# Peptides against a protein of PDB entry 4Y8H: the designs that were tried, part 53

Target 1, 222 residues: chain A of PDB entry 4Y8H
Amino acid sequence: TTIVGVKFNNGVVIAADTRSTQGPIVADKNCAKLHRISPKIWCAGAGTAADTEAVTQLIGSNIELHSLYTSREPRVVSALQMLKQHLFKYQGHIGAYLIVAGVDPTGSHLFSIHAHGSTDVGYYLSLGSGSLAAMAVLESHWKQDLTKEEAIKLASDAIQAGIWNDLGSGSNVDVCVMEIGKDAEYLRNYLTPNVREEKQKSYKFPRGTTAVLKESIVNICD

## One batch from the design tools (peptide; made by RFdiffusion4, then SolubleMPNN)

Design b2_p20_1_s4 (from b2_p20_1, 13 letters changed)
Fold by OpenDDE base, seed 5:
Structure b2_p20_1_s4 (fold): chain B 222 residues (1-222), chain A 20 residues (1-20)
Amino acid sequence: as target 1 above (222 residues)
Amino acid sequence: SSAALEAQLAARAAARAAAE
């Protein structure tokens, strides 16, 4: 997995690859690793796919209830706190590594959470097996005061670095853009750089391509 | 595009099912 988050001048973007693996096997070529906690708070998950999905759904449900109870839009820091407390309670046994991002009445936010419940803050973050490949791109090209378009490009380039260089990452780039004062823009398969071209030739050999060198007929009733 | 990938995956799944 390669997941990234990048802050820009008026919001935050998160991006992910779309490969799911089971050891050496590609289980899914186009899985969704971006999860909605609330309409304007999204996360990207690395680690155990079931754990990332389950924990984000649980916190998403609790955030919705909290929002209704308080009559307030949900805050990214509330989601962060609920996630970290839950993960800490399970002492890393829930294999969820998350980049949590969003917009709320206090502004735009970008955080990471590790399975043991530690949290980081930054203007750009990467997690997953492709995180080093992504971080090489981020460290080389990140600047202060990115535009939305520059941030989407930077995030997508960082995910592509994971796709091309990390065995655990592949297929497509998913993006979610959360801009202040706008609805979240979920760009499923924003880039699809691994669409296979139509094969120019058929590799189906005609019958008889391999010669029969010897035939033996044995009657099983004799 | 996502649609092109989905179509390609569906075509491969159908080809596998037809080969069984």
Scores: peptide ipSAE 0.000, ipTM 0.217, DockQ to the pose 0.021
Fold by OpenDDE base, seed 3:
Structure b2_p20_1_s4 (fold): chain B 222 residues (1-222), chain A 20 residues (1-20)
Amino acid sequence: as target 1 above (222 residues)
Amino acid sequence: SSAALEAQLAARAAARAAAE
């Protein structure tokens, strides 16, 4: 997995690759690693896919109830605190590594969370097996005061570095853009750089290519 | 439901802790 987050002048972008693996096997070529906690708070997940999904759904449900109770838009720091406390309770046995980002009435935010419940803050972050490949791009090209378009490009280039250089990463780039004063923009398969070429040969033979040598009819009783 | 998700996470955490 390669996941990234990048802050820009008026918001935050997160991005992820779309490969799922089971040991050496590619289980899914186009899985979704971006999860909605609330309308304007999204996360990217690395580690155990079923743990990242389950924990983000749990916190998403509790954030919705909290928002209704308080009559306030959810804050990214509230989601961060709930995730941190939950993961710490399970002492790292919930294998969720998250980049949490969003916009709220206090501005734009970008955080990371590790499975033991530690948290970091940054203007750009990467996690997963492809995180070093992504960070090489981020460290080389990040600057202050990025535009939305520059941040989307930088995040996408960082995910592509994971796709090309990390065995655990591959296929497509998913993006979610959270800009202040706008709805979140989820861009599923924003880039699809690994479309397989057309097969040079067909295994479709004409009917009758294989001779029928023997036929037997068996009545199966009800 | 929130309760079902919490129970699932607890069961998975317990299974991993027992395998260590």
Scores: peptide ipSAE 0.098, ipTM 0.783, DockQ to the pose 0.927
Fold by OpenDDE base, seed 2:
Structure b2_p20_1_s4 (fold): chain B 222 residues (1-222), chain A 20 residues (1-20)
Amino acid sequence: as target 1 above (222 residues)
Amino acid sequence: SSAALEAQLAARAAARAAAE
């Protein structure tokens, strides 16, 4: 997996690859690794796919209840705190490594969470087996005061670095853009760089392509 | 809005299904 987050001047973008693996097997070529916690708070997940989905759904449900109870829009820091406390309680046995991002009444936010419940903050982040490939791109091309378009490009280029260089990453780029004062823009399959070309020839050869070198008839009945 | 997001997600899911 390769997941990234990048802050820009008026919001935050997250992106992910779409390969799921079971050991050496590609289980899914086009899995969704971007999860909605709330309408304007999204998460990218690495580690155990079932755990990343389940924990983000659980916290998403609790964030909705908290929002209703407090009569306030959901905050990214509330989701962060709920996620980290839940993961810490399970001592890393819930295999979720998350990039949490969003917009709320306090602004735009970008955080990371590890399975043992540690958290970090940054203007750009990467996680997963492709994180070093992604970070090489981020460190080379990140600047302050990015535009929306520059941030989407940077995030997608960083995911592509994982697709090309990490065995655990592949196929497509998914993107979610969260801009202040706008609805979230979920860009499923924003890039599809691994579309299979049309086969040049058929693998169905004409009959007789393989020569019969010898034939023998055996009587099985007396 | 939440409704606009759900509509966007549904539209993208439909577009993906049509492209597969």
Scores: peptide ipSAE 0.000, ipTM 0.204, DockQ to the pose 0.025
Fold by OpenDDE base, seed 4:
Parts: C-alpha cells; sequence; structure tokens
Structure b2_p20_1_s4 (fold): chain B 222 residues (1-222), chain A 20 residues (1-20)
C-alpha cells in the first residue's frame, strides 16, 4: 500500500494506490483504500484492510451521532481523537494505519494514526509499504502554498512512486480532495496508468479444438 | 450498527492477541 496526504492553500488532498495483497498474491487490482468518515472528513488506510474499513465505519457512525448531538459540523480532530482512543484500547491488535484528512469550521487538517494509537501532524504524510518511495517524491517536490492542482499532482506522483517501486502497491491512483467551502471531491481511479492492452489473440476456441478422450456426466445435485 | 462493528473489531483484536 501507498497512501499520502498533502495540504494545499485552501484544503487537503489524500491519495492511495488500488492494490490489495495477500502475501505474494494480488488479491484485488482495484480496491478502494479511501474511506469516508463524514462528508468532509476522509481517510486513507494501510495495514489490515478489514480493520481499516471497520474502524473508519465505527468512528464515522459515532462522528455522525456526535455532530447531531452538538449541532455542529464534525471536526477532523474529533475523528482523530476517537480513532486514537479506540486503537490504543486494542494495543495495536487492530492493524489500522491511517492518514486522516478533512475540512471543518476550524480549517483544513492532515493527520496520521498508527495501530497503537500514536498520531502525527504534517503538511505532507505517507504511510504503507510504499511510504518511502512516496516520501522521496514528497520531500523533493513539496513547497509551501501549493495550489489545489499542484497538490493533486504531487500526491498522485507520490502514489505513482509507490506503484512503480513497491511490490505491495499497484494499479491505479485514487484521490480525494477536501477544499474549504466545497464538497469533498472523490476521484476514484483518477489515474489508471496500468490499463492492459487488448489481447492480440482470442482465447475462444470452437468445440473439438482439443480431442475429448473421455466424457462422463455426474449428477452433483439431488 | 456501531455495536456490531465494535464487536467485530473486538473479536478480531482478541483473535490476534491470542495468536501472538
Amino acid sequence: as target 1 above (222 residues)
Amino acid sequence: SSAALEAQLAARAAARAAAE
């Protein structure tokens, strides 16, 4: 997995690759690693996919209830605190590594969370097996006062560094843009750099192409 | 429900803790 977050002048962008792996096996070529906590608070998940999904849904549900109770738009720091406390309670046994980002009435925010409940803050962050490849791009090209377009490009370039250089990362780039005063823009498959070319040969052969030496009909269902 | 999600997470965490 390669996940990144980048702050820009009026918001925050997160991005992820779309490869899921089970050891040496590619389980899914186009999985979604960006999760909605609330309409304007999104996260990217690395680690155990089932844990990242479940914890973000749990906190998303509780954030909605909290928002209704307080009559306030949900805050990124509230989601961060709830995630942190939950992950700490389980002492790293919930394998969720998250980049949490969003916009709220206090501004734009970007955080990371590790499975034991530690949290970091930054203008740019990367997590996952591709995080070093992504960070090399981020460290080389990040500047203050990024535009939305520059931040999307930087985030997507950082994810591509993971796609090309990390075995655990691959296929496509998903992006979510959270700009102050706007709705979140979820860009599923924003880049698809690994489109397979059309196969030169058809694998449909007429019956009889291979000789049938024996046939047996077995009833399997009563 | 939040309760079902929490129970699922708790079960997974317990299973992993027992496997270590």
Scores: peptide ipSAE 0.069, ipTM 0.760, DockQ to the pose 0.942

Design b2_p20_3_s1 (from b2_p20_3, 10 letters changed)
Fold by OpenDDE base, seed 3:
Structure b2_p20_3_s1 (fold): chain B 222 residues (1-222), chain A 20 residues (1-20)
Amino acid sequence: as target 1 above (222 residues)
Amino acid sequence: EEEKRKQAREELLEELKKAE
């Protein structure tokens, strides 16, 4: 998995790859790793997919109830605190590593949280097995006062670095843009760099040919 | 560790069910 977050001048972008793995096997080529906590608060998940989904759903439900009760838009720091409390309670046994981002009445926010409940703050963050490859791109190309378009490009380039260099990352790039004063923009399959499907459909295989169920291209740099 | 992980998951799922 490669997940990233990038702050820009008027909001925050998160992005993820779409590969799911079970050990050495690619389980899904187009899984969703971006989760909605609230309309304007999203997270990207690494670690155990079931654990990331369950914890984000729990916090999403609690944030919705809290928002209804208070008649206020939920705050990213509230979601972060709730995630932190739950993950800390489970002492890392819930394998959720999250980049949490969003916009609220206080502005735009970007955080990371680890399975034991530690949190980080930054203008750019990466997590997952491809995080080092992503961080190399982020550190090389990040600047202050990014535009929305520059932040989307930077985030997508960082995810692509994970896709190309990490075995645990692959397929497509999903993006979610959270801009102040706007609705969140979820861009499913914003990039599809590995479109091999067109070439396989043209081959009439004779009856009895074993279907290749899953193929992954890994660039092994020598 | 695996037992603690199972217990943690069960607790999380129970809390999720209560939140629904």
Scores: peptide ipSAE 0.264, ipTM 0.844, DockQ to the pose 0.876
Fold by OpenDDE base, seed 4:
Structure b2_p20_3_s1 (fold): chain B 222 residues (1-222), chain A 20 residues (1-20)
Amino acid sequence: as target 1 above (222 residues)
Amino acid sequence: EEEKRKQAREELLEELKKAE
């Protein structure tokens, strides 16, 4: 998995790859790793997919109830705190590594949470097995005052770095953009880099096209 | 560790069911 978050001038973008793996096996080529906690608060999940989904749903439900009770739009820090408390309670046995981002009345926010409940804050973040590859891109190209479009591109480039360099990452890029004063924009399969373009050329090679350079017969039964 | 993970997941799912 490669997940990233990038702050821009008027909001935050998160992105994720869409590969799911079970050990060496690609289980799903187009899994969704972006989860909605609230309309304007989204997270990207790495680790165990079921755990990330369950914890984000739980917090989403609690945030909704809290929002209804307070008659206020939920805050990203509230979601963060709830996630942190739950993950800490489970002492890392819930394998959820999250980038939590959103917009609220206090502005735009970007956080990360690890399975034990530790949290980080930054202008750009990456998690997952592809995080180092992603971070290399982020560190190289992040600047202050990114536009929305620049942030989307940067996030997407970072995910693609994970896709290309991490066996645990692959397939498509999902993006969610949370801009202040706007609805969240979830861009499922924003990039589909592995869509096989129609084979422009049929590579039907006749038998014998490849020269046999060496033939060795090994008797295995000795 | 696996048993602890299982227990944690069960607890999480129970909490989720209560929240829903």
Scores: peptide ipSAE 0.247, ipTM 0.832, DockQ to the pose 0.764
Fold by OpenDDE base, seed 1:
Structure b2_p20_3_s1 (fold): chain B 222 residues (1-222), chain A 20 residues (1-20)
Amino acid sequence: as target 1 above (222 residues)
Amino acid sequence: EEEKRKQAREELLEELKKAE
């Protein structure tokens, strides 16, 4: 998995790859790793898919009830605090690693949370097995005062770095854009990079080499 | 540890059911 978050001048972008793996096996090529907590608060999940989904749904339900009770738009920090409390309660046995992002009346926010309930704050973040590849792109190209379009591109480029360099990451890029004063824009399969099989260099065998009857190129898509 | 993980998941799912 590769998940990223990038703040821009008027909001936040999160992005994820769509590969789901079970050990060395690709279980799903088009898994959705972006989850809605509330209309303007989204998260990206890494770790155990079932755990990330369950915890984000739980917090989503609690945030909705709280919002209805208070007649207030939910805050990203409230969602973060609820996630932190639950993950801490489970002492890391819930394998959820999340990038939590959104917009609320206080502005735009980007956080990460780990399975034991530790949290980080940043202008750009990456998690998952492809996080190092993604972070290399983010650190190289991040600047202050990114536009929406620049942030989407940067996030997408970071996910693509994960897809290309991490066996646990692959297929498509999903994006969610949360801009202040606007509805969240969920861009499912924003990029569908054809993993062009590297053109196997046609090794012209010299004349006299035993006729290779069948060459099966097994794309070991891990 | 695996048993604790199962218990945690069961508790999480139970809480989720109550929240729905």
Scores: peptide ipSAE 0.274, ipTM 0.848, DockQ to the pose 0.813
Fold by OpenDDE base, seed 2:
Structure b2_p20_3_s1 (fold): chain B 222 residues (1-222), chain A 20 residues (1-20)
Amino acid sequence: as target 1 above (222 residues)
Amino acid sequence: EEEKRKQAREELLEELKKAE
């Protein structure tokens, strides 16, 4: 998994790859790793998919109830606190690593949370097995006062770095943009870099050519 | 450790069911 978050001048963007793995097996090529906590608060999940989904749904329900009770838009820090408390309660046995982002009446926010309930804050963050590859891109290209478009590009480039360099990451790029004063924009499969172009070229081999089924180069060290 | 993970997941799912 590769997940990232990037703050920009008027909001925050999160992005994720869409590969799900079970050990050496690709279980799903197009899984959703971006989860809605509230309309304007989203998270990206790494670790155990079921754990990330369950925790984010639980917090989503609690935030909705809290919002209804207070008649206030939910705050990202409230979601973060609830996530932190639950993950701490489970002492890391719930394998959820999250980038939590959103917009609220106090502005735009970007946080990370680890399975034991530790939290970080930053202008750009990455988690998952592809996080180092993603962070290399983020550190190289992040600047202050990013535009929305620059932030989407940066986040997408960082995810692609994970896709190309991490075996645990792959397939498509999902993006969610949370801009102040706007609805969240969930861009499912924003990039599909691995779409096999239909081999439109029918290589009609001339009559009498033998199909080479497999070529193996064996280096025989004498 | 696996048993503790299983228990934690069961508790989480129960809490989720109560919240729905």
Scores: peptide ipSAE 0.270, ipTM 0.846, DockQ to the pose 0.769

Design b2_p20_3_s2 (from b2_p20_3, 9 letters changed)
Fold by OpenDDE base, seed 3:
Structure b2_p20_3_s2 (fold): chain B 222 residues (1-222), chain A 20 residues (1-20)
Amino acid sequence: as target 1 above (222 residues)
Amino acid sequence: MEKLREEAREELLKELEEAL
């Protein structure tokens, strides 16, 4: 998995690859690793796919209830705290590594969470097996005051570095853009750089390509 | 970078205090 988050001048972008693996096997070529916690709070998940999905759904449900009880729009820090406390309670047994990002009445936010419940803050973040490949791109090309378009490009280039250089990452780039004062823009398969080429030849041979060299009928009844 | 991270952390702490 390669997941990234990048802050820009008026918001935050998160991106992910779309490969799911089971050991050496590609289980899914086009899985979704971007999860909605609330309309304007999204996360990218690495680690155990079931745990990332389940924990984000659980916190998403509780954030919705909390928003209703408080009569307030959900805050990214509330989601962060709820995720942190939940993951810490399970002492890293829930294999969720998350980049949490969003916009709320206080601004645009970008955080990471590890399975043991530690959290980080940054202007750019990467997690997963492809995180080093992604971070090499981020460290090389990140600047202050990125535009939306520059941040989407940087995030997608960082995910592509994971796709090309990490065995655990592959296929497509998903993007979610959260800009202040706008709805979240979920860009499923924003890039599809691994479209299978047309096969030059069919492996379907014509009937009769294999000649019958010998036929023998053996009666099994004496 | 370090100053910007500290500013972002202070903003986060302020937001946590307001959320709580």
Scores: peptide ipSAE 0.000, ipTM 0.274, DockQ to the pose 0.025
Fold by OpenDDE base, seed 4:
Structure b2_p20_3_s2 (fold): chain B 222 residues (1-222), chain A 20 residues (1-20)
Amino acid sequence: as target 1 above (222 residues)
Amino acid sequence: MEKLREEAREELLKELEEAL
């Protein structure tokens, strides 16, 4: 998995690859790794896919209840706190590594969470097996005051570095853009750089294409 | 990196203090 987050001048973008693996096997070529916690708070998940999905759904439900109770729009820091407390309680046994990002009445935010419940903050982040490949791109091309378009490009380039160089990453790039004052823009399969080309030839051959050199009929009852 | 993380942390702490 390669997941990234990048802050820009008026919001935050997260991106992910779409490969799911089971050891050396590609289990799914087009897995969704971007999860909605609330309308304007999204996360990218690495680690155990079931755990990332389950924990984000649980916190998403609790955030909705909290929002209703407080009569306030959900805050990214509230989601962060709920996630970290939950993950810490389970001492890393919930295999969720998350980049949590969003916009709220306080601004745009980008955080990371590890399975043991530690959290980090930054202007750009990467997690997953492809995180080093992604970080090489981020460190090389990140600048302050990114535009939305520059941040989407940077995030997508960082995911592509994972796609091309990490065995655990592949297929497509998913993007979610959270801009202040706008709805979240979820761009499923924003890039599809691994579309299989049409086969130039058919591998259907007529019977008899392979010559029979010898035939023997043996009675199995003798 | 470290300086930017520290600045972002300070900003977050300030936002948390103002929210609280």
Scores: peptide ipSAE 0.000, ipTM 0.247, DockQ to the pose 0.024
Fold by OpenDDE base, seed 5:
Structure b2_p20_3_s2 (fold): chain B 222 residues (1-222), chain A 20 residues (1-20)
Amino acid sequence: as target 1 above (222 residues)
Amino acid sequence: MEKLREEAREELLKELEEAL
Protein backbone atom coordinates (compact mmCIF):
# COMPACT_ATOMS: atom_id res chain seq x y z
CA THR B 1 0.00 0.00 0.00
CA THR B 2 1.01 3.58 -0.67
CA ILE B 3 -1.05 6.34 0.90
CA VAL B 4 -0.24 10.04 1.02
CA GLY B 5 -1.65 13.31 2.27
CA VAL B 6 -0.65 16.81 1.18
CA LYS B 7 -1.85 20.15 2.50
CA PHE B 8 -2.35 22.97 0.03
CA ASN B 9 -3.17 26.67 0.41
CA ASN B 10 -6.94 26.17 0.78
CA GLY B 11 -7.34 22.53 1.81
CA VAL B 12 -5.92 19.02 1.85
CA VAL B 13 -5.57 16.16 -0.62
CA ILE B 14 -5.20 12.47 0.15
CA ALA B 15 -4.33 9.77 -2.35
CA ALA B 16 -3.88 6.00 -2.42
CA ASP B 17 -2.95 3.13 -4.67
CA THR B 18 -5.56 0.44 -5.45
CA ARG B 19 -3.67 -2.87 -4.97
CA SER B 20 -4.73 -5.33 -2.30
CA THR B 21 -2.34 -8.21 -1.58
CA GLN B 22 -2.38 -11.53 0.27
CA GLY B 23 1.29 -12.31 0.66
CA PRO B 24 2.68 -12.63 -2.88
CA ILE B 25 -0.80 -12.67 -4.46
CA VAL B 26 -2.69 -9.68 -5.82
CA ALA B 27 -6.10 -10.18 -4.23
CA ASP B 28 -7.73 -7.09 -5.73
CA LYS B 29 -6.38 -4.84 -8.48
CA ASN B 30 -8.82 -1.99 -7.82
CA CYS B 31 -9.65 -1.83 -4.09
CA ALA B 32 -10.70 1.45 -2.48
CA LYS B 33 -8.35 2.63 0.30
CA LEU B 34 -9.94 6.06 0.75
CA HIS B 35 -12.72 6.01 3.34
CA ARG B 36 -15.24 8.65 4.29
CA ILE B 37 -15.46 9.40 8.02
CA SER B 38 -17.80 12.34 7.39
CA PRO B 39 -18.73 14.34 4.26
CA LYS B 40 -15.64 16.58 4.62
CA ILE B 41 -13.35 14.21 6.58
CA TRP B 42 -11.70 11.35 4.74
CA CYS B 43 -8.93 8.93 5.53
CA ALA B 44 -6.53 6.70 3.65
CA GLY B 45 -5.88 3.27 5.17
CA ALA B 46 -2.84 0.99 5.18
CA GLY B 47 -2.29 -2.29 7.07
CA THR B 48 -5.10 -4.82 7.49
CA ALA B 49 -7.85 -3.85 5.05
CA ALA B 50 -10.66 -5.19 7.26
CA ASP B 51 -9.36 -3.23 10.27
CA THR B 52 -8.99 0.04 8.33
CA GLU B 53 -12.53 -0.29 6.99
CA ALA B 54 -14.09 -1.35 10.30
CA VAL B 55 -12.38 1.31 12.45
CA THR B 56 -13.21 4.12 10.02
CA GLN B 57 -16.86 3.05 9.84
CA LEU B 58 -17.06 2.84 13.64
CA ILE B 59 -15.54 6.30 14.11
CA GLY B 60 -17.62 7.67 11.22
CA SER B 61 -20.81 6.54 12.97
CA ASN B 62 -19.70 8.00 16.30
CA ILE B 63 -18.66 11.28 14.65
CA GLU B 64 -22.12 11.57 13.10
CA LEU B 65 -23.73 11.03 16.52
CA HIS B 66 -21.33 13.54 18.08
CA SER B 67 -22.12 16.09 15.37
CA LEU B 68 -25.85 15.71 15.99
CA TYR B 69 -25.40 15.92 19.76
CA THR B 70 -23.20 19.04 19.62
CA SER B 71 -25.07 20.66 16.70
CA ARG B 72 -21.65 21.24 15.10
CA GLU B 73 -19.94 20.13 11.93
CA PRO B 74 -17.51 17.25 12.59
CA ARG B 75 -13.91 18.24 13.32
CA VAL B 76 -10.86 16.36 12.07
CA VAL B 77 -9.28 16.54 15.55
CA SER B 78 -12.35 14.80 17.00
CA ALA B 79 -11.98 11.96 14.50
CA LEU B 80 -8.23 11.85 15.26
CA GLN B 81 -8.82 11.61 19.01
CA MET B 82 -11.50 8.93 18.69
CA LEU B 83 -9.34 6.87 16.32
CA LYS B 84 -6.20 7.12 18.47
CA GLN B 85 -8.03 6.22 21.69
CA HIS B 86 -9.66 3.22 20.01
CA LEU B 87 -6.41 2.00 18.47
CA PHE B 88 -4.47 2.55 21.72
CA LYS B 89 -7.05 0.50 23.63
CA TYR B 90 -6.24 -2.47 21.39
CA GLN B 91 -2.45 -2.05 21.75
CA GLY B 92 -1.72 -2.33 18.02
CA HIS B 93 -3.80 -5.48 17.48
CA ILE B 94 -6.08 -3.48 15.17
CA GLY B 95 -3.76 -3.21 12.19
CA ALA B 96 -4.91 0.23 11.00
CA TYR B 97 -2.44 2.83 9.80
CA LEU B 98 -4.32 5.93 8.72
CA ILE B 99 -3.79 9.28 7.11
CA VAL B 100 -6.74 11.36 8.31
CA ALA B 101 -7.52 14.59 6.53
CA GLY B 102 -10.35 17.02 6.15
CA VAL B 103 -11.84 20.45 6.34
CA ASP B 104 -13.95 21.76 9.20
CA PRO B 105 -14.94 25.16 10.67
CA THR B 106 -11.40 25.48 12.12
CA GLY B 107 -9.65 24.96 8.76
CA SER B 108 -7.87 22.18 6.87
CA HIS B 109 -6.09 19.39 8.73
CA LEU B 110 -3.76 16.48 7.95
CA PHE B 111 -2.78 13.81 10.48
CA SER B 112 -1.39 10.29 10.61
CA ILE B 113 -2.26 7.52 13.06
CA HIS B 114 -0.33 4.32 13.73
CA ALA B 115 -1.85 1.05 14.94
CA HIS B 116 -0.64 1.61 18.53
CA GLY B 117 -2.48 4.96 18.66
CA SER B 118 0.44 7.34 18.12
CA THR B 119 -0.36 10.38 15.98
CA ASP B 120 1.62 12.83 13.92
CA VAL B 121 0.92 16.06 12.08
CA GLY B 122 2.49 17.43 8.94
CA TYR B 123 2.06 19.29 5.69
CA TYR B 124 2.78 16.08 3.80
CA LEU B 125 2.65 12.48 5.01
CA SER B 126 3.05 8.97 3.61
CA LEU B 127 2.27 5.53 5.04
CA GLY B 128 2.31 1.90 3.90
CA SER B 129 4.93 -0.35 2.31
CA GLY B 130 5.39 2.23 -0.45
CA SER B 131 5.82 5.12 2.01
CA LEU B 132 9.56 5.53 1.36
CA ALA B 133 9.05 5.64 -2.40
CA ALA B 134 6.29 8.20 -1.92
CA MET B 135 8.31 10.21 0.60
CA ALA B 136 11.25 10.47 -1.81
CA VAL B 137 8.92 12.27 -4.24
CA LEU B 138 7.31 14.39 -1.51
CA GLU B 139 10.67 15.51 -0.05
CA SER B 140 11.93 16.37 -3.53
CA HIS B 141 8.95 18.40 -4.77
CA TRP B 142 6.96 19.65 -1.77
CA LYS B 143 6.90 23.39 -1.18
CA GLN B 144 4.86 25.77 0.93
CA ASP B 145 1.71 27.34 -0.50
CA LEU B 146 0.87 24.61 -3.01
CA THR B 147 -2.12 25.19 -5.26
CA LYS B 148 -4.89 22.58 -5.46
CA GLU B 149 -3.58 21.41 -8.84
CA GLU B 150 0.03 21.24 -7.63
CA ALA B 151 -1.04 19.26 -4.55
CA ILE B 152 -3.08 16.77 -6.63
CA LYS B 153 -0.11 16.34 -8.97
CA LEU B 154 2.35 15.92 -6.09
CA ALA B 155 0.12 13.40 -4.32
CA SER B 156 -0.50 11.43 -7.53
CA ASP B 157 3.23 11.44 -8.40
CA ALA B 158 4.01 10.17 -4.89
CA ILE B 159 1.45 7.34 -5.26
CA GLN B 160 2.92 6.48 -8.66
CA ALA B 161 6.34 6.16 -7.02
CA GLY B 162 4.78 3.51 -4.79
CA ILE B 163 3.01 1.82 -7.75
CA TRP B 164 6.27 1.49 -9.70
CA ASN B 165 8.73 0.77 -6.87
CA ASP B 166 6.77 -1.02 -4.10
CA LEU B 167 5.68 -4.65 -4.53
CA GLY B 168 2.76 -4.05 -2.15
CA SER B 169 1.41 -1.15 -4.24
CA GLY B 170 -0.04 -1.01 -7.73
CA SER B 171 -2.76 -0.45 -10.32
CA ASN B 172 -4.51 2.92 -10.04
CA VAL B 173 -4.39 6.22 -8.16
CA ASP B 174 -7.40 7.30 -6.13
CA VAL B 175 -7.59 10.91 -4.92
CA CYS B 176 -9.80 12.81 -2.51
CA VAL B 177 -9.63 16.61 -2.39
CA MET B 178 -11.05 18.50 0.57
CA GLU B 179 -11.08 22.24 -0.05
CA ILE B 180 -12.34 24.84 2.43
CA GLY B 181 -15.83 26.01 1.51
CA LYS B 182 -16.42 23.16 -0.98
CA ASP B 183 -17.71 19.62 -0.92
CA ALA B 184 -15.15 16.84 -0.87
CA GLU B 185 -14.14 15.73 -4.35
CA TYR B 186 -13.60 11.97 -4.50
CA LEU B 187 -11.71 11.08 -7.67
CA ARG B 188 -11.92 7.28 -7.96
CA ASN B 189 -9.34 6.00 -10.43
CA TYR B 190 -7.98 9.49 -11.09
CA LEU B 191 -5.07 7.79 -12.86
CA THR B 192 -5.18 4.33 -14.45
CA PRO B 193 -1.56 3.78 -15.55
CA ASN B 194 -1.78 -0.05 -15.57
CA VAL B 195 -4.51 -0.74 -18.14
CA ARG B 196 -3.84 -4.15 -19.66
CA GLU B 197 -2.81 -3.98 -23.29
CA GLU B 198 -4.28 -6.24 -25.93
CA LYS B 199 -2.40 -9.52 -26.29
CA GLN B 200 -0.39 -9.65 -29.50
CA LYS B 201 -0.76 -13.45 -29.80
CA SER B 202 -3.31 -16.06 -28.81
CA TYR B 203 -2.37 -19.48 -27.47
CA LYS B 204 -5.56 -20.84 -29.08
CA PHE B 205 -4.22 -22.93 -31.95
CA PRO B 206 -6.48 -23.69 -34.94
CA ARG B 207 -7.79 -27.23 -35.49
CA GLY B 208 -5.18 -29.36 -37.21
CA THR B 209 -2.16 -27.78 -35.47
CA THR B 210 -1.54 -31.21 -33.95
CA ALA B 211 -1.81 -34.09 -36.43
CA VAL B 212 -4.25 -36.86 -35.52
CA LEU B 213 -2.13 -40.03 -35.87
CA LYS B 214 -4.96 -42.51 -35.27
CA GLU B 215 -8.73 -42.39 -35.02
CA SER B 216 -10.91 -45.33 -33.97
CA ILE B 217 -14.66 -45.22 -33.58
CA VAL B 218 -15.85 -48.02 -31.31
CA ASN B 219 -19.53 -48.73 -30.90
CA ILE B 220 -19.93 -49.38 -27.16
CA CYS B 221 -23.68 -49.94 -27.31
CA ASP B 222 -24.58 -53.64 -27.69
CA MET A 1 11.30 19.06 8.57
CA GLU A 2 11.51 19.19 12.39
CA LYS A 3 10.76 22.93 12.54
CA LEU A 4 7.72 22.57 10.29
CA ARG A 5 6.50 19.65 12.41
CA GLU A 6 6.99 21.68 15.59
CA GLU A 7 5.05 24.59 14.11
CA ALA A 8 2.30 22.22 12.99
CA ARG A 9 2.21 20.62 16.45
CA GLU A 10 1.95 24.00 18.14
CA GLU A 11 -0.89 24.91 15.80
CA LEU A 12 -2.59 21.59 16.55
CA LEU A 13 -2.22 22.11 20.31
CA LYS A 14 -3.75 25.56 19.99
CA GLU A 15 -6.63 24.18 17.93
CA LEU A 16 -7.17 21.39 20.48
CA GLU A 17 -7.20 23.89 23.35
CA GLU A 18 -9.74 26.03 21.50
CA ALA A 19 -11.85 22.95 20.74
CA LEU A 20 -12.03 21.81 24.43
Scores: peptide ipSAE 0.000, ipTM 0.241, DockQ to the pose 0.024
Fold by OpenDDE base, seed 2:
Formats: structure tokens, C-alpha cells, sequence
Structure b2_p20_3_s2 (fold): chain B 222 residues (1-222), chain A 20 residues (1-20)
């Protein structure tokens, strides 16, 4: 898995690859690793796919209830704290590594969470088996005051570095853009760099391609 | 880079304190 987050002037972008693996097997070529916690708070998940999905759904439900109870828009820091406390409670046995990002009344936020409940903050982050490949791109091209378009490009280029260089990453690039004052823009399959070309030849061979060298008829009944 | 992380961490700590 390769997941990234990048802050820009007026918001945050997260991106992910779409390969799911079971050891050496590609289980899914086009899985979704971007999860909605709330309308304007999204996360990218690495680690155990079931754990990332289940924990984000659980916190998403609790954030909705909390938002209704407080009559406030959900905050990214509330989601961060709830995720952190939940993961810490399970002492890393929930294999969720998350980049949590969003916009709320306090601004745009980008955080990471590890399975043991540690958290980090940054202007750009990467997690997963492809994180080093992604980070090489981020460290080379990140600058302050990124535009939306520059941040989407940087995030997608970082995911592509994971797609090409990490065995655990592949297929497509998914993107979610969260800009202040706008709805979240979920760009499923924003890039599809691994579209298979049309097969130049048919696997249907003409009759007679294999010569019959010997024929024998055996009666099974005496 | 470290300075920006430290500033962002201080901002996060402030926001966490206000959210409690």
C-alpha cells in the first residue's frame, strides 16, 4: 500500500493506490483505500484492510453522533483522538495505519496514526509499504504554498512512485480533495496508468495446430 | 523541516487542548 497526504493553501489532499494483496497474491486490483469519516473528513488506510475499514466506520458513526449531540461540525482532531484512543486500547493488535485529513471550522488538517496509537502531524505524509518511494517524491518536490492542482499532482506522483517501485502497491491512483468552503471531491481512479492494452493475438488456435501423432481406441467392455 | 514539524505539533497541541 502507498498512501499520502499533502496540505495546500486552502485545504488538504489525500491519495492512495488501489492494490490489495494477500502475501504474493493480488487479491483486488481496484480496492478503495480512502474512507469517509464525515463529509469533510477522510482517511487513507494502510495495514490490515478489514481493520482500516472497520475502525474508520466505527469512528465515523461516533463522530456523527458526537456532531449531532454537540450541534457542531465534526473536527479532524476529534476523529484523530477517537482513532488514537481506540487503537491504543488494542495495543497495536488492530493493524490500522491511517492518514487522516479534512477541513472543519478551525481550518485544514493532516495527521497520521499508527496501530499502537501514536500520531504525527505534517504538511506532507506517507504511509504503507510504498511510503519510502512516495516520500522520495514528496521530499524532492514539496514546497510551501502549494496550489490545489500542484498538491493533487504531487500526491498522485508520490502514489505512482509506490505503484512502480513497491510490490505491495499498484493499479490506480485514488484522490480525495478537501478544500475549505467546498464539499469534499472524491476522485475514484483519478489515474489509471495500468490499463491493459488490447490483446494483439487470439488464444484461439486454428484446428490442426497440434498434429495427431497417434490414435488408439480401447474397448473398456470385454 | 524539523522547525515546521515542531510548529505544527504546537498548533495541534493547542487545538487538542481547546477540543477538550
Amino acid sequence: as target 1 above (222 residues)
Amino acid sequence: MEKLREEAREELLKELEEAL
Scores: peptide ipSAE 0.000, ipTM 0.270, DockQ to the pose 0.025

